# Ledger of designs, part 102: peptides against a protein of PDB entry 5JXT

Target 1, 319 residues: chain A of PDB entry 5JXT
Amino acid sequence: SLLPKKEINVYIGMSEMQVKWYQKILEKDIDAVNGAGGKRESKTRLLNIVMQLRKCCNHPYLFEGAEPGPPYTTDEHLIYNAGKMVVLDKLLKRIQKQGSRVLIFSQMSRLLDILEDYCVFRGYKYCRIDGSTAHEDRIAAIDEYNKPGSDKFIFLLTTRAGGLGINLTTADIVILYDSDWNPQADLQAMDRAHRIGQTKQVVVYRFVTDNAIEEKVLERAAQKLRLDQLVIQQGRAQVAAKAAANKDELLSMIQHGAEKVFQTKGAFGTMAEKGSQLDDDDIDAILQAGETRTKELNARYEKLGIDDLQKFTSESAYE

## One batch from the design tools (peptide; made by RFdiffusion4, then SolubleMPNN)

Design b2_p17_6_s4 (from b2_p17_6, 9 letters changed)
Fold by OpenDDE base, seed 1:
Parts: sequence; structure tokens; C-alpha cells
Structure b2_p17_6_s4 (fold): chain B 319 residues (1-319), chain A 17 residues (1-17)
Amino acid sequence: as target 1 above (319 residues)
Amino acid sequence: AIKEKPRYLLRLEEEKE
């Protein structure tokens, strides 16, 4: 029988470089961030801010002029300048030692390019599929990854490409490097490993930048997932259609953690204490804290009815 | 590995081809 998947949100602090870039993004559009644009502020402008903040949470090298150089190198700076990379680097060592194989999903093909360079730098053998990968090359990559005795440790995928019904049950670990706005896309990604033919306990690690917009992306995705479940159970199909965040929701998401980010003169949370020098005990502490917060998050949404889940609680970042 | 350009610019060039 297929074992239930274990899902853990991994809450990760920003690096010093991420904090600086996050501040710069907010400062560039400070009038929009403060809601000073009022009714005239375009939804497109707010969506652009959200996209930049999500890029920052993933990796600062997604921006022009962020990567150190010349010379431009693939080196340890690729890791320590992004909190998610620091945790990923430690976690992958653990995953490899336990004889597991891992799927890494992202919304951003450009982040997969960073992860390819990282894999080469660390000597991890990998496969890649994204939205641009030809059908024949997709089949070849899947077959290469799934073959008995495959030396491919990592499969890099865009979440969209993973949605195509492929079987990757030869992996038992799933890392969601970022979250989709649609929780069904992330579930479909998990279901590539958590399917008929899986023989191991599937563990899903969802990376979430702490005290940043990604917490609100996660909360919104969890609300939507619970709402979708309740709508299916109650036969109220019409409620599922409000997938797009409104302006006020986007503004609240942008404002979340912004004050604390502006007050921060270095790295954040787990990255402030040890930075890239995280040990196995630090990783265990991050995973334990994440497991607790995941249970709390799930328990919060399990108790909510349809009417409560439709109210995006603008808990302002100021309470 | 040494690159001629930042990773950001390399990707933008590949997306234009």
C-alpha cells in the first residue's frame, strides 16, 4: 500500500544579500507599498512587485547586477547569498547519505539554471525538464532518471512541466523550492513521486522564506486548497473560480514582514546566527520548527468554513 | 566555472535566440 506523504514547510530566513535586495524592491515602489496610490494603483504594478519579491526569496542572482564579479564564477557565493540554497545544500547531503533520490520543483526556469550550476559545482548528477523541453527530450530525461541503477540523484523540474502526468516514483523526496499560487499545481508535482509504484515514504519539503511575501503565498494557497476541498464536498462549484488575488490582498501580501525587513541590518532568522555554517543540529531544528508550524497552519484551515476561507484575513503586518 | 557574463544576462540572451 502507498504510505501517506509527509509534508513539511521549511521556513528559511533571508541572507543579508536577500534582505538588501528585498528592501530595494520595496523602496523602489514605496508609494505603492504604502497604499498611497489608492484606487489608481494598477493591479499590474502590484503583481510586478509580488513577482520581484518572490524572485528575491528564491535567489538574488535573478536580478541584473546582483551576481558578484567580474570574474563571474560558480562558487560558494551561489549558496550563501540565498537562504534557500544554504538549507538545500545541507539537506541534499542528508538526502544523499540516506540513499534517497530527489525531485526539485520551481515556478522559475531561471532558478533551475542556478540549480544546474549548483549541481555541477557540487558534483550532483541530475536531469532537467521545463516548459521549453521537447517531448522526446522529456521522455529521454524521465527514462534516464527512472532506469534501474540510475546515477541521477536530482531531477530539476518546473512545477508546470511536472504537472504533465509523468511518473517519478523512483524518487522519494520532493522539494518545492517555491510555491504555486494554485495549490493544485504543487499537489500534482508531489503526485509524481507519491503514486502507484512508490515503495518508500514520500517526504515533501516546501521551502518558505520566513517573514516575507512567501508566507502569505503559502497561506493563500492553503486557504484555496481547503476551499476547493469544501466546495467539492458541498457541491458548490461556483466558489472555486475566484483564483486571482485582488489589489488589497496583493498589497497586504507585499506589506507582510516589510517593516521588520526594513529594520534588519543583516541576515534574517536562521541565517543571522550561523549563515552558511549551518550544522546537522541546525537543520534538525529548522525541520522540527517547520513541522510544528505546518501542523499549526493545517489545524487553522481545517477548522474554517467556506465563508471564513473566502475572507482573506488581512492580518496587517502591523498587528 | 568562470562565466563571461552574470547568470542573469546569459539567460536573457538564451531567451532571445
Scores: peptide ipSAE 0.211, ipTM 0.791, DockQ to the pose 0.272; fails the geometry check
Fold by OpenDDE base, seed 2:
Structure b2_p17_6_s4 (fold): chain B 319 residues (1-319), chain A 17 residues (1-17)
Amino acid sequence: as target 1 above (319 residues)
Amino acid sequence: AIKEKPRYLLRLEEEKE
């Protein structure tokens, strides 16, 4: 029988470089961030800020002029300059030692390019699919990954490209490097590994930058998911999914953790304490803390009725 | 590995082809 998937939110601090770039993004649009623009600020401007903050949470090298050089190298700096990469690097080493295989999902094809460079640097064999991958190449990559005795450890996918009905049950670990605004897109990605033909316990690690915009993206996605579940259970199909995030909700999300980011000199949390020198005990502590916070987050929304959830849920900014 | 350009610029060139 298919075992239930285990989902763990992995809360990760920003690197020093991420803090600096996060500050720079907020400072560039400080009037918008402070709500000083009032009615004149377009929803589009706030959405652009959210997009830039999410890029920063993924990797600072997604920005022009962020990558150190010349010379431009693939080296340890690719890892220690992003909190998610530091955790990913340690986690992948553990996953490989366990004889597991892993799907890594992102919303950003440009992040997959960084992950390809990382895979080459660490000697991880991988496949890749994104939204631009030709149909034939997509089939070839899936078949190469799924073949008996495949030496491909990692599959890199954009969440949307991975959502298209494919079977990847030869992987048992799913890493959501970032989250979709629509929790159904992430569920569809998980269901590539968590499907008929899976023989292992599927574990999903959802990376979330702590004290940043991504924590609010996660909360909104959890609210929406619970609302969708209750609507289905109650047969209330007419509960129109609320319109895209309003300006005030977007502003509140942008402001989340901003004060602490401005006050921070250096890295955040475990990245400040250990930097790139996380050990196995540090990873276990991060995973255990994440499991606790995941249970608390779920329990918070399980207690809410449709009317309560509707007050807090707005549709994703991209619908 | 040494790259001629930063990853950002390499990706922008591939998106234009």
Scores: peptide ipSAE 0.367, ipTM 0.877, DockQ to the pose 0.282
Fold by OpenDDE base, seed 4:
Structure b2_p17_6_s4 (fold): chain B 319 residues (1-319), chain A 17 residues (1-17)
Amino acid sequence: as target 1 above (319 residues)
Amino acid sequence: AIKEKPRYLLRLEEEKE
C-alpha cells in the first residue's frame, strides 16, 4: 500500500546578503510598503514587490549586480549567500547517504539555473525540466531519471512543468524550494513521487524563508487548501475562494516581517549563528522545529470554519 | 568553472538568442 506522505515545512533564515537585498527591495518602494500610496497604489506595483521579495527569499543572484565578481565563479558563495541553499546543501548530503532520490521544485526557472550550477559544482547528477523544455526532451529526461539503476540523483523541475501528470515514483524525497500561490500546484508536484508504484515513504520538505513574505504565501496557500477541502466536504460549491489576493492582502504580506528585517544586522536565525557551517545536528534541529511549526499551522487551519477561512484577516490567526 | 559574465547576464543573452 502507498504510505501517506510526510510533509514538513522547513523554516529557514535569510543569509546576510538576502537581508541586505530584502531591505533594498522594501526601501525602493517604501511608500508602497507603508501604504502611503493610498488609492493610487496599483495592485501591479504591489505584485511586483511581492515578486522581488520572493526572488530574494529564493536567491539574491536572481537580481542584476548581486553576484560577486569578476571573476564570476561557481563556488561556495553560491551556497552561503542564500539560506535555502545552505539547508539544501546539507539536506542533499543526508538524502544521498540514505540512498534516496530527490525532486526539487521551484516556481522560478531562473532558480533552477542556479541549482544546475550547484549540482555541477557538487558533482550531483541531475535531470531538468521546465516550462520551456520541449516535449521530447521532457520525455527523455523523465525516462533517464526513472531508468532502473539511474545515476541521476536530483530532478530539477518547475512546479507547473512537473504538475503535468508525469510519474517520478523512483524518487522518494520532494523538496519544494518555494511555494505556489495555488496549493493545488504544489500537491500536484508532490503527487509525481507520491503515487501508485512508490515503494518508499515519500517525504516532502517545503522550504519557507522565516520572518519573510514566504510565511504569508504559505499561510495563504494553507488557508486556501483548507477552504477548498471544506467546500468540497460541505457541498458548498458557490464559495469560490477569491483566487487573487486583494491590494490589502498583498500589502499585509509585504509588511510581514519587514520591521524586523530593517532592524536586522547580518543574517537570521541559524544562518546568523553558523552561516554555511551547519552540521547534522543543526539540520535535525531545523527539521524538528519545522515539524512542530507545521503541526501548529495545520492545527490552526483545522479549527477554522468556512467563514473564518474566507476572511483573510491577520487578526483571526492570533485568537 | 569561471564564467565571463554573471548568471543573470548569461541568461539574458541566452533568452535573446
Scores: peptide ipSAE 0.265, ipTM 0.801, DockQ to the pose 0.278; fails the geometry check
Fold by OpenDDE base, seed 5:
Formats: sequence, C-alpha cells, structure tokens
Structure b2_p17_6_s4 (fold): chain B 319 residues (1-319), chain A 17 residues (1-17)
Amino acid sequence: as target 1 above (319 residues)
Amino acid sequence: AIKEKPRYLLRLEEEKE
C-alpha cells in the first residue's frame, strides 16, 4: 500500500547577500512598501515587488549585477550566497547516502539553470524538464530518469511542467525549492512521486525563507488549500476562494519581516551562525524545527471554519 | 568552470538565438 507522504516545511535563513539584495529591493520601492501610494498604488507594482522578493529568496544571482565577477565562476559561492542552496547542498548529500532519488521543483526556470550549474559542480547526474521542454525531450528525460538502474540522481522540474500527469515514482524525495501561489500545483507536483507504484516513504521538503515574503506565500497557500478542502466537503461551491491577492494583502506580504531585514547586518538565523559550515546536526535541528512549525501551521488552519478562513486572508496572524 | 558572462545574461543570449 502507498504510505502517506510526510511533508515538512524547511525554514531557512537568508544569506548575507540575500539580506542585502532584499533590502535593496525594498528600498527601491520604499514608498510602495510603506503604503504611501495608498489607493493610487498599482497592483502591478506590488506584484512586481513580490516577484523580486521571491527571486531574492530563491537566489540573488537571478538579478543583474548580483553574481560576483568577472571572472564569472561556478564555485562554492553559488551555494553560500543563497540559504536554500546551503541547506539543499547538505540535504542532497544525506539523500544520496540513504540511496534515495530526488525531484526538485521550482516556479522559476532560471533557478533551474542555477541548479544545473550546481549539479555539474557537485557531480550530480540529473534530468531537467521545464515549460519550454519539447514533448519528445520530456518523454526522453522521464524515461532516462525512470529506467532501471538509472544513474540520474536528481530530476529538476518546474512545478507546472511536473504537474502534467507524469510518473516519477522512482524518486522518493521531493524538494519544493519554492511554493506556488496555488497549493494544488505543489500537490500535483509531489504526487508525481507519491502515487501508485511508489514503494518507499515519500518525504516532501518545502523550502521557505524565514522572516521573508515566502512565509506569507506559504500561509496564503495553506489557507487556500484548507478553504478548498472545506468547500469540497461542505458542498459550498459558491465560496470562490479569492484566487488573487488584493493590494492590501500584497502590501502585508511585502511588509512581513521587512523591518527585521532592514535592521539586520549580515545573514539570518543559522545562516548567520554557521553560514556554509552547516553540519548534520544543524540540518537535523532545521528539519526538527521545521516539522514543529509545520504542525503548528497546519493546526492553526484545521481549527478554522470557512467564514474564518475567508476573514483571515485580511488579518495578519501576528497580533 | 569560468564563464565569460553571468548566468542570467548567458540565458538571455541563448533565448535570443
């Protein structure tokens, strides 16, 4: 029988470089961040800020002038300049050592390029599929990954490309490097490994940049998922889950952690303490803390009714 | 490995070809 998947949110501090770039993004649009634009602030401007902050949470090299050089190198700086890469690098060593195979999902094809460079740098054999991958190449990549005795350890996928009904049950670990605004897209992605034909315990690691916009993206996704579940269970088809964040919600998301980011000199959390020198105990501590926070997050939304979930989209849970 | 250009620019050039 298929074992239930274990999902763990992995809360990861920003690197020093990420903090610096996060500050620059906020400072560039400080009037919008402070809500000084009021009713005149465009939703498009706020959405752009959100997208830049999400890029920063993924990797600072997604920005022009962020990558150190010339000369431009593929080296350890690719890892230590992004908190998610530091954790990924340690986690992949563990995953490989245990004889597991891993799917890595992102919303950003440009992040997959960084992950390809990383895979080559670490000597990890991989497959890749994104939204631009031709149908034939997609089939070939899936077949190459799934073949008996495949030497491909990692499959790199965009969440959208991974959603297309494929079977990847030859992997037992799923890393969501970032989250979709639609929690169903992430579920569809992880269900490529968690389906009939899986023989192992599927574990899903959802990377979440701590004290940043991604916490609010996660919270919103969890709210929506619970609302969708309750609507299905109660037959209340009329509860159109407000699919798109309003301006005030976007502003609140942008403001989340911004004060602490402005006050921070250097990196956040374990990234400040250890940086790239994370050991196995540090990873265990991050995973344990993540498991606790995941349970707490789920427990908050499980207690809420439909009416509460519809209201809670407006109230910051931090009073 | 040494690249002549940053990753973001390399991809933007490949998408233009």
Scores: peptide ipSAE 0.177, ipTM 0.755, DockQ to the pose 0.279

Design b2_p17_7_s1 (from b2_p17_7, 7 letters changed)
Fold by OpenDDE base, seed 2:
Structure b2_p17_7_s1 (fold): chain B 319 residues (1-319), chain A 17 residues (1-17)
Amino acid sequence: as target 1 above (319 residues)
Amino acid sequence: LPEATDSSTPRPERTYL
């Protein structure tokens, strides 16, 4: 029988470089971030801020002029300048030692480009599929990854491209490097490994930048998923879950953790203490804390009714 | 919801060490 998938949110602090870029993004649009634009502030501007903050949470090298160079080198700086890369680098070493194989999903093809450089730098054999990959090349990459005795350790996928009904049950680990706004897209990605033909326990690691916009993206996705489940269960088809965030929701998401980011001189959490020198005990602590927070997050939304889940709980940006 | 638009900013050409 297929074992239930284990999903763990992995809460990761920003690197010093990410904090500096996150501050710059907020400062550039400070009037919008403070809500001072009122009715004049466009939803488009807030969406642009959200997208820049999400890029920062993924990797600072997604911004022009962020990467040190020229010359541009593939070295340890590719890892230590992004909290998610530091955790990924340690986690992949553990996964490989366990004889597991891994799918890595992102919303950003340009992040997959950084992950390709990382794979080459670490000597990890990989496959890649994104939105631009030709149909024949997709088949070839899937077949190369799934073949008996494949030496391909990693499959790099964009979440939407990886969602297209493909079977990757030869992997047992899924890393969501970032989250989709639609929780169904992430579920569809997980279900590439968690399908008929899987013989191992599928484990999903969802990377979430702590004290940043990604925490609110995750909360909104969890809220939406629970709402969608309740609507189906209650037969209330008329409760169209408003798929799109309003301006106030976007503003609240942008403001989340912004004050603490402005006050911070350096990295966050374990990134401030150890930087790239995380040990196996630090990774175990991060995973254990993540498992606890994941249970708490799920338990929070399981208790809510449809009417409560339709209200965006703006926790005041002043707590 | 806007897809995470890949910024059109080209990836820097990297030298592998």
Scores: peptide ipSAE 0.064, ipTM 0.640, DockQ to the pose 0.567
Fold by OpenDDE base, seed 3:
Structure b2_p17_7_s1 (fold): chain B 319 residues (1-319), chain A 17 residues (1-17)
Amino acid sequence: as target 1 above (319 residues)
Amino acid sequence: LPEATDSSTPRPERTYL
């Protein structure tokens, strides 16, 4: 019998470098961030800010001139300069010791490039598929990963490319390094491991940068998913979930945590306390806190009706 | 990603295999 998947949001503090770049992104467009542009502010400008902030949450080296150098090296700086990489590094070591195999999904092929460099640096054997991968090469990568006794530990996938009907039930761990705006894309990614033929408990770790735009991306995705479920259940197919965030929603997302980011000197949370020196207890604490916050997030949206779920509230519906 | 300029720590060739 297929066990239900466990889904855990892993809330991760920004590194010092991420905080600095997050501040720089906000400062560059401060008038837009403060809503001073009013009706004249373009949705395109806000979407660009959102995209830059999401890049920052993933890895600062997604920006030109962010990587330390010259000389450009492949060493520990690739890890400690991104909170998600610090947690990923410790988590992968645990996953490997457990005899698990892992799918890592991202929206950003350029992040997969960083993850390849990381995999080689740590000596992790991997496969890769993205949107540019030819059909034949995709089949070859899947077959190489799925073969009996495969030494490939990690599969790196873009969420959309990995969502395409493939079977990866030889993995039992799924890491969503970032979230899609469409929660169905992430579900389709999870369903590559969580499918008929899976013999293990599938665990999904969703990385979320704490006190940043990614919390609002996650909340919006959870809201949309619940709305989609209720629309299906109630037969109200005409309730087009507003597919795209409006300007005010985007602005609220950009503003989320911005004040604390501006006030922060150094890193956030566990990244400030431990940095790259996270131990197994620190990981357990992050996972436990994440499990609690995941339950709370789900419980928030489970109580809401269709009409409430159509309103983007920046405030929790309980405040 | 910038190409590795340090010969002592060359960026590994990305293997799309």
Scores: peptide ipSAE 0.024, ipTM 0.536, DockQ to the pose 0.054
Fold by OpenDDE base, seed 5:
Structure b2_p17_7_s1 (fold): chain B 319 residues (1-319), chain A 17 residues (1-17)
Amino acid sequence: as target 1 above (319 residues)
Amino acid sequence: LPEATDSSTPRPERTYL
């Protein structure tokens, strides 16, 4: 029988470089971040800020002039300059050692380009699929990954491209490097490994940058998922129409953790304490803390009714 | 930022989002 998947949110501090770039993004649009535009502030401007902050949470090298060079080099700086890469690098060593195989999903094809360079640097054999991958090349990559005795350890996928009906049950670990605004897209992605033909316990690690926009993206995704479930159960199809964040919700998401980011001169949390020197015990502590916070997050939204789930209040997630 | 080490592998210039 297929075992239930284990899902864990992995809360990760920003690197020093991420903090600096996160500050720079907020400062560039400080009037919008402070809500000084009031009713006149463009929703498009706020959506752009959210996109830049999400890029920063993924990797600072997604910005022009962030990467050291020219010449551009593949080295340890690809890892230590992004908190998610530091955790990924340790986690992948453990995953490989246990004889598991891993799917890594992102919303950003440009992050997959960084992950390809990382795979080459670490000597990890991989496959890749994104939204630009030709149909024939997609089939070839899936077949190469799934073949008996495949030496391909990692499959790199964009969440939407990976969601398209494929079977990847030859992997038992799923890493969501970032989250889709639609939680159903992430479910569709992880269910590429969690299908009939899976023989192992599927474990899903969802990376979440702590004290940043991604916590609010996660909260909103959890809220939406619960709302979608209740709407289906209650037959209330009309309720689903408010799926897009309003301007005040976007502003609240942008403001989340911004003060603490401005006060911080270095890295955050475990990245400040250990940085690239994270050991196996530090990873176990991060995973244990993540499992606790995941249970707490789910328990908050399970108690809410449809009317409460329609109110995106940053406060109602902590009450 | 710490500089790349002498062991660094050169790669093509990145394109940004």
Scores: peptide ipSAE 0.030, ipTM 0.530, DockQ to the pose 0.061; fails the geometry check
Fold by OpenDDE base, seed 1:
Structure b2_p17_7_s1 (fold): chain B 319 residues (1-319), chain A 17 residues (1-17)
Amino acid sequence: as target 1 above (319 residues)
Amino acid sequence: LPEATDSSTPRPERTYL
């Protein structure tokens, strides 16, 4: 019997470099962030801010001129400048030691380029598939990864490219490095490992930058997933509005944690306390806190009806 | 929502140590 997948949100503080870039992104459009643009504020401008903030949460080197160089080197700075990389680096060592194999999903192929450099730097053997990967090369990469006795530890995938019906049941760990706006895309990614033929407990680690826009992306995704489930259960097909976020939702998401980010000098949370000195006990604490917050997040949305789940209000998470 | 568009700028060439 296929065991139920275990999903854990891994809440990760920003590095000092991420905080500085996050501040700069907000400051560049501070009038829009403060809602001063009112009805005249372009939805496109807010979407651009959201995308820059999500890039920052993934890795600051996704911005031009952020990476130190020339010369551009692959070194420890690739890891310590992004909170997610610090946690990933420790988590992958544990995953490898336990004899697991891992799928890493991102929305950003340019983040996969960073993860390739990281894999080379750490000596991790990997496969890659993204949206640009030719069909034949996708088959070859899947076959290489799934081969009996494959030495490929990591599979790097864009979430959407990984969603294309492939079987990766030879992996038992899934890392969602970032979340899709559509929770169904992330579920489809998980279902590459969590499928008939899986013999292990599938564990999904969803990386979430703490006190940042990604918490609101996650909340919105969880809300939408619960809404989709209730719509299916109640037979109310009309309520499955795949509605893109409105301006007020986007603004609320941008504002989430912004004040604390502006007040922060240095890194955030566990990255401020430990940074590159993150040990196995710190990872266990992050995972345990993540399990608790994941249960609390799910429990909030499980109590909500369809009408409440249609309202993206920051306040409805507290009622 | 538009896809998380990749950085429009190519990553600089890296030297591996």
Scores: peptide ipSAE 0.041, ipTM 0.592, DockQ to the pose 0.543; fails the geometry check

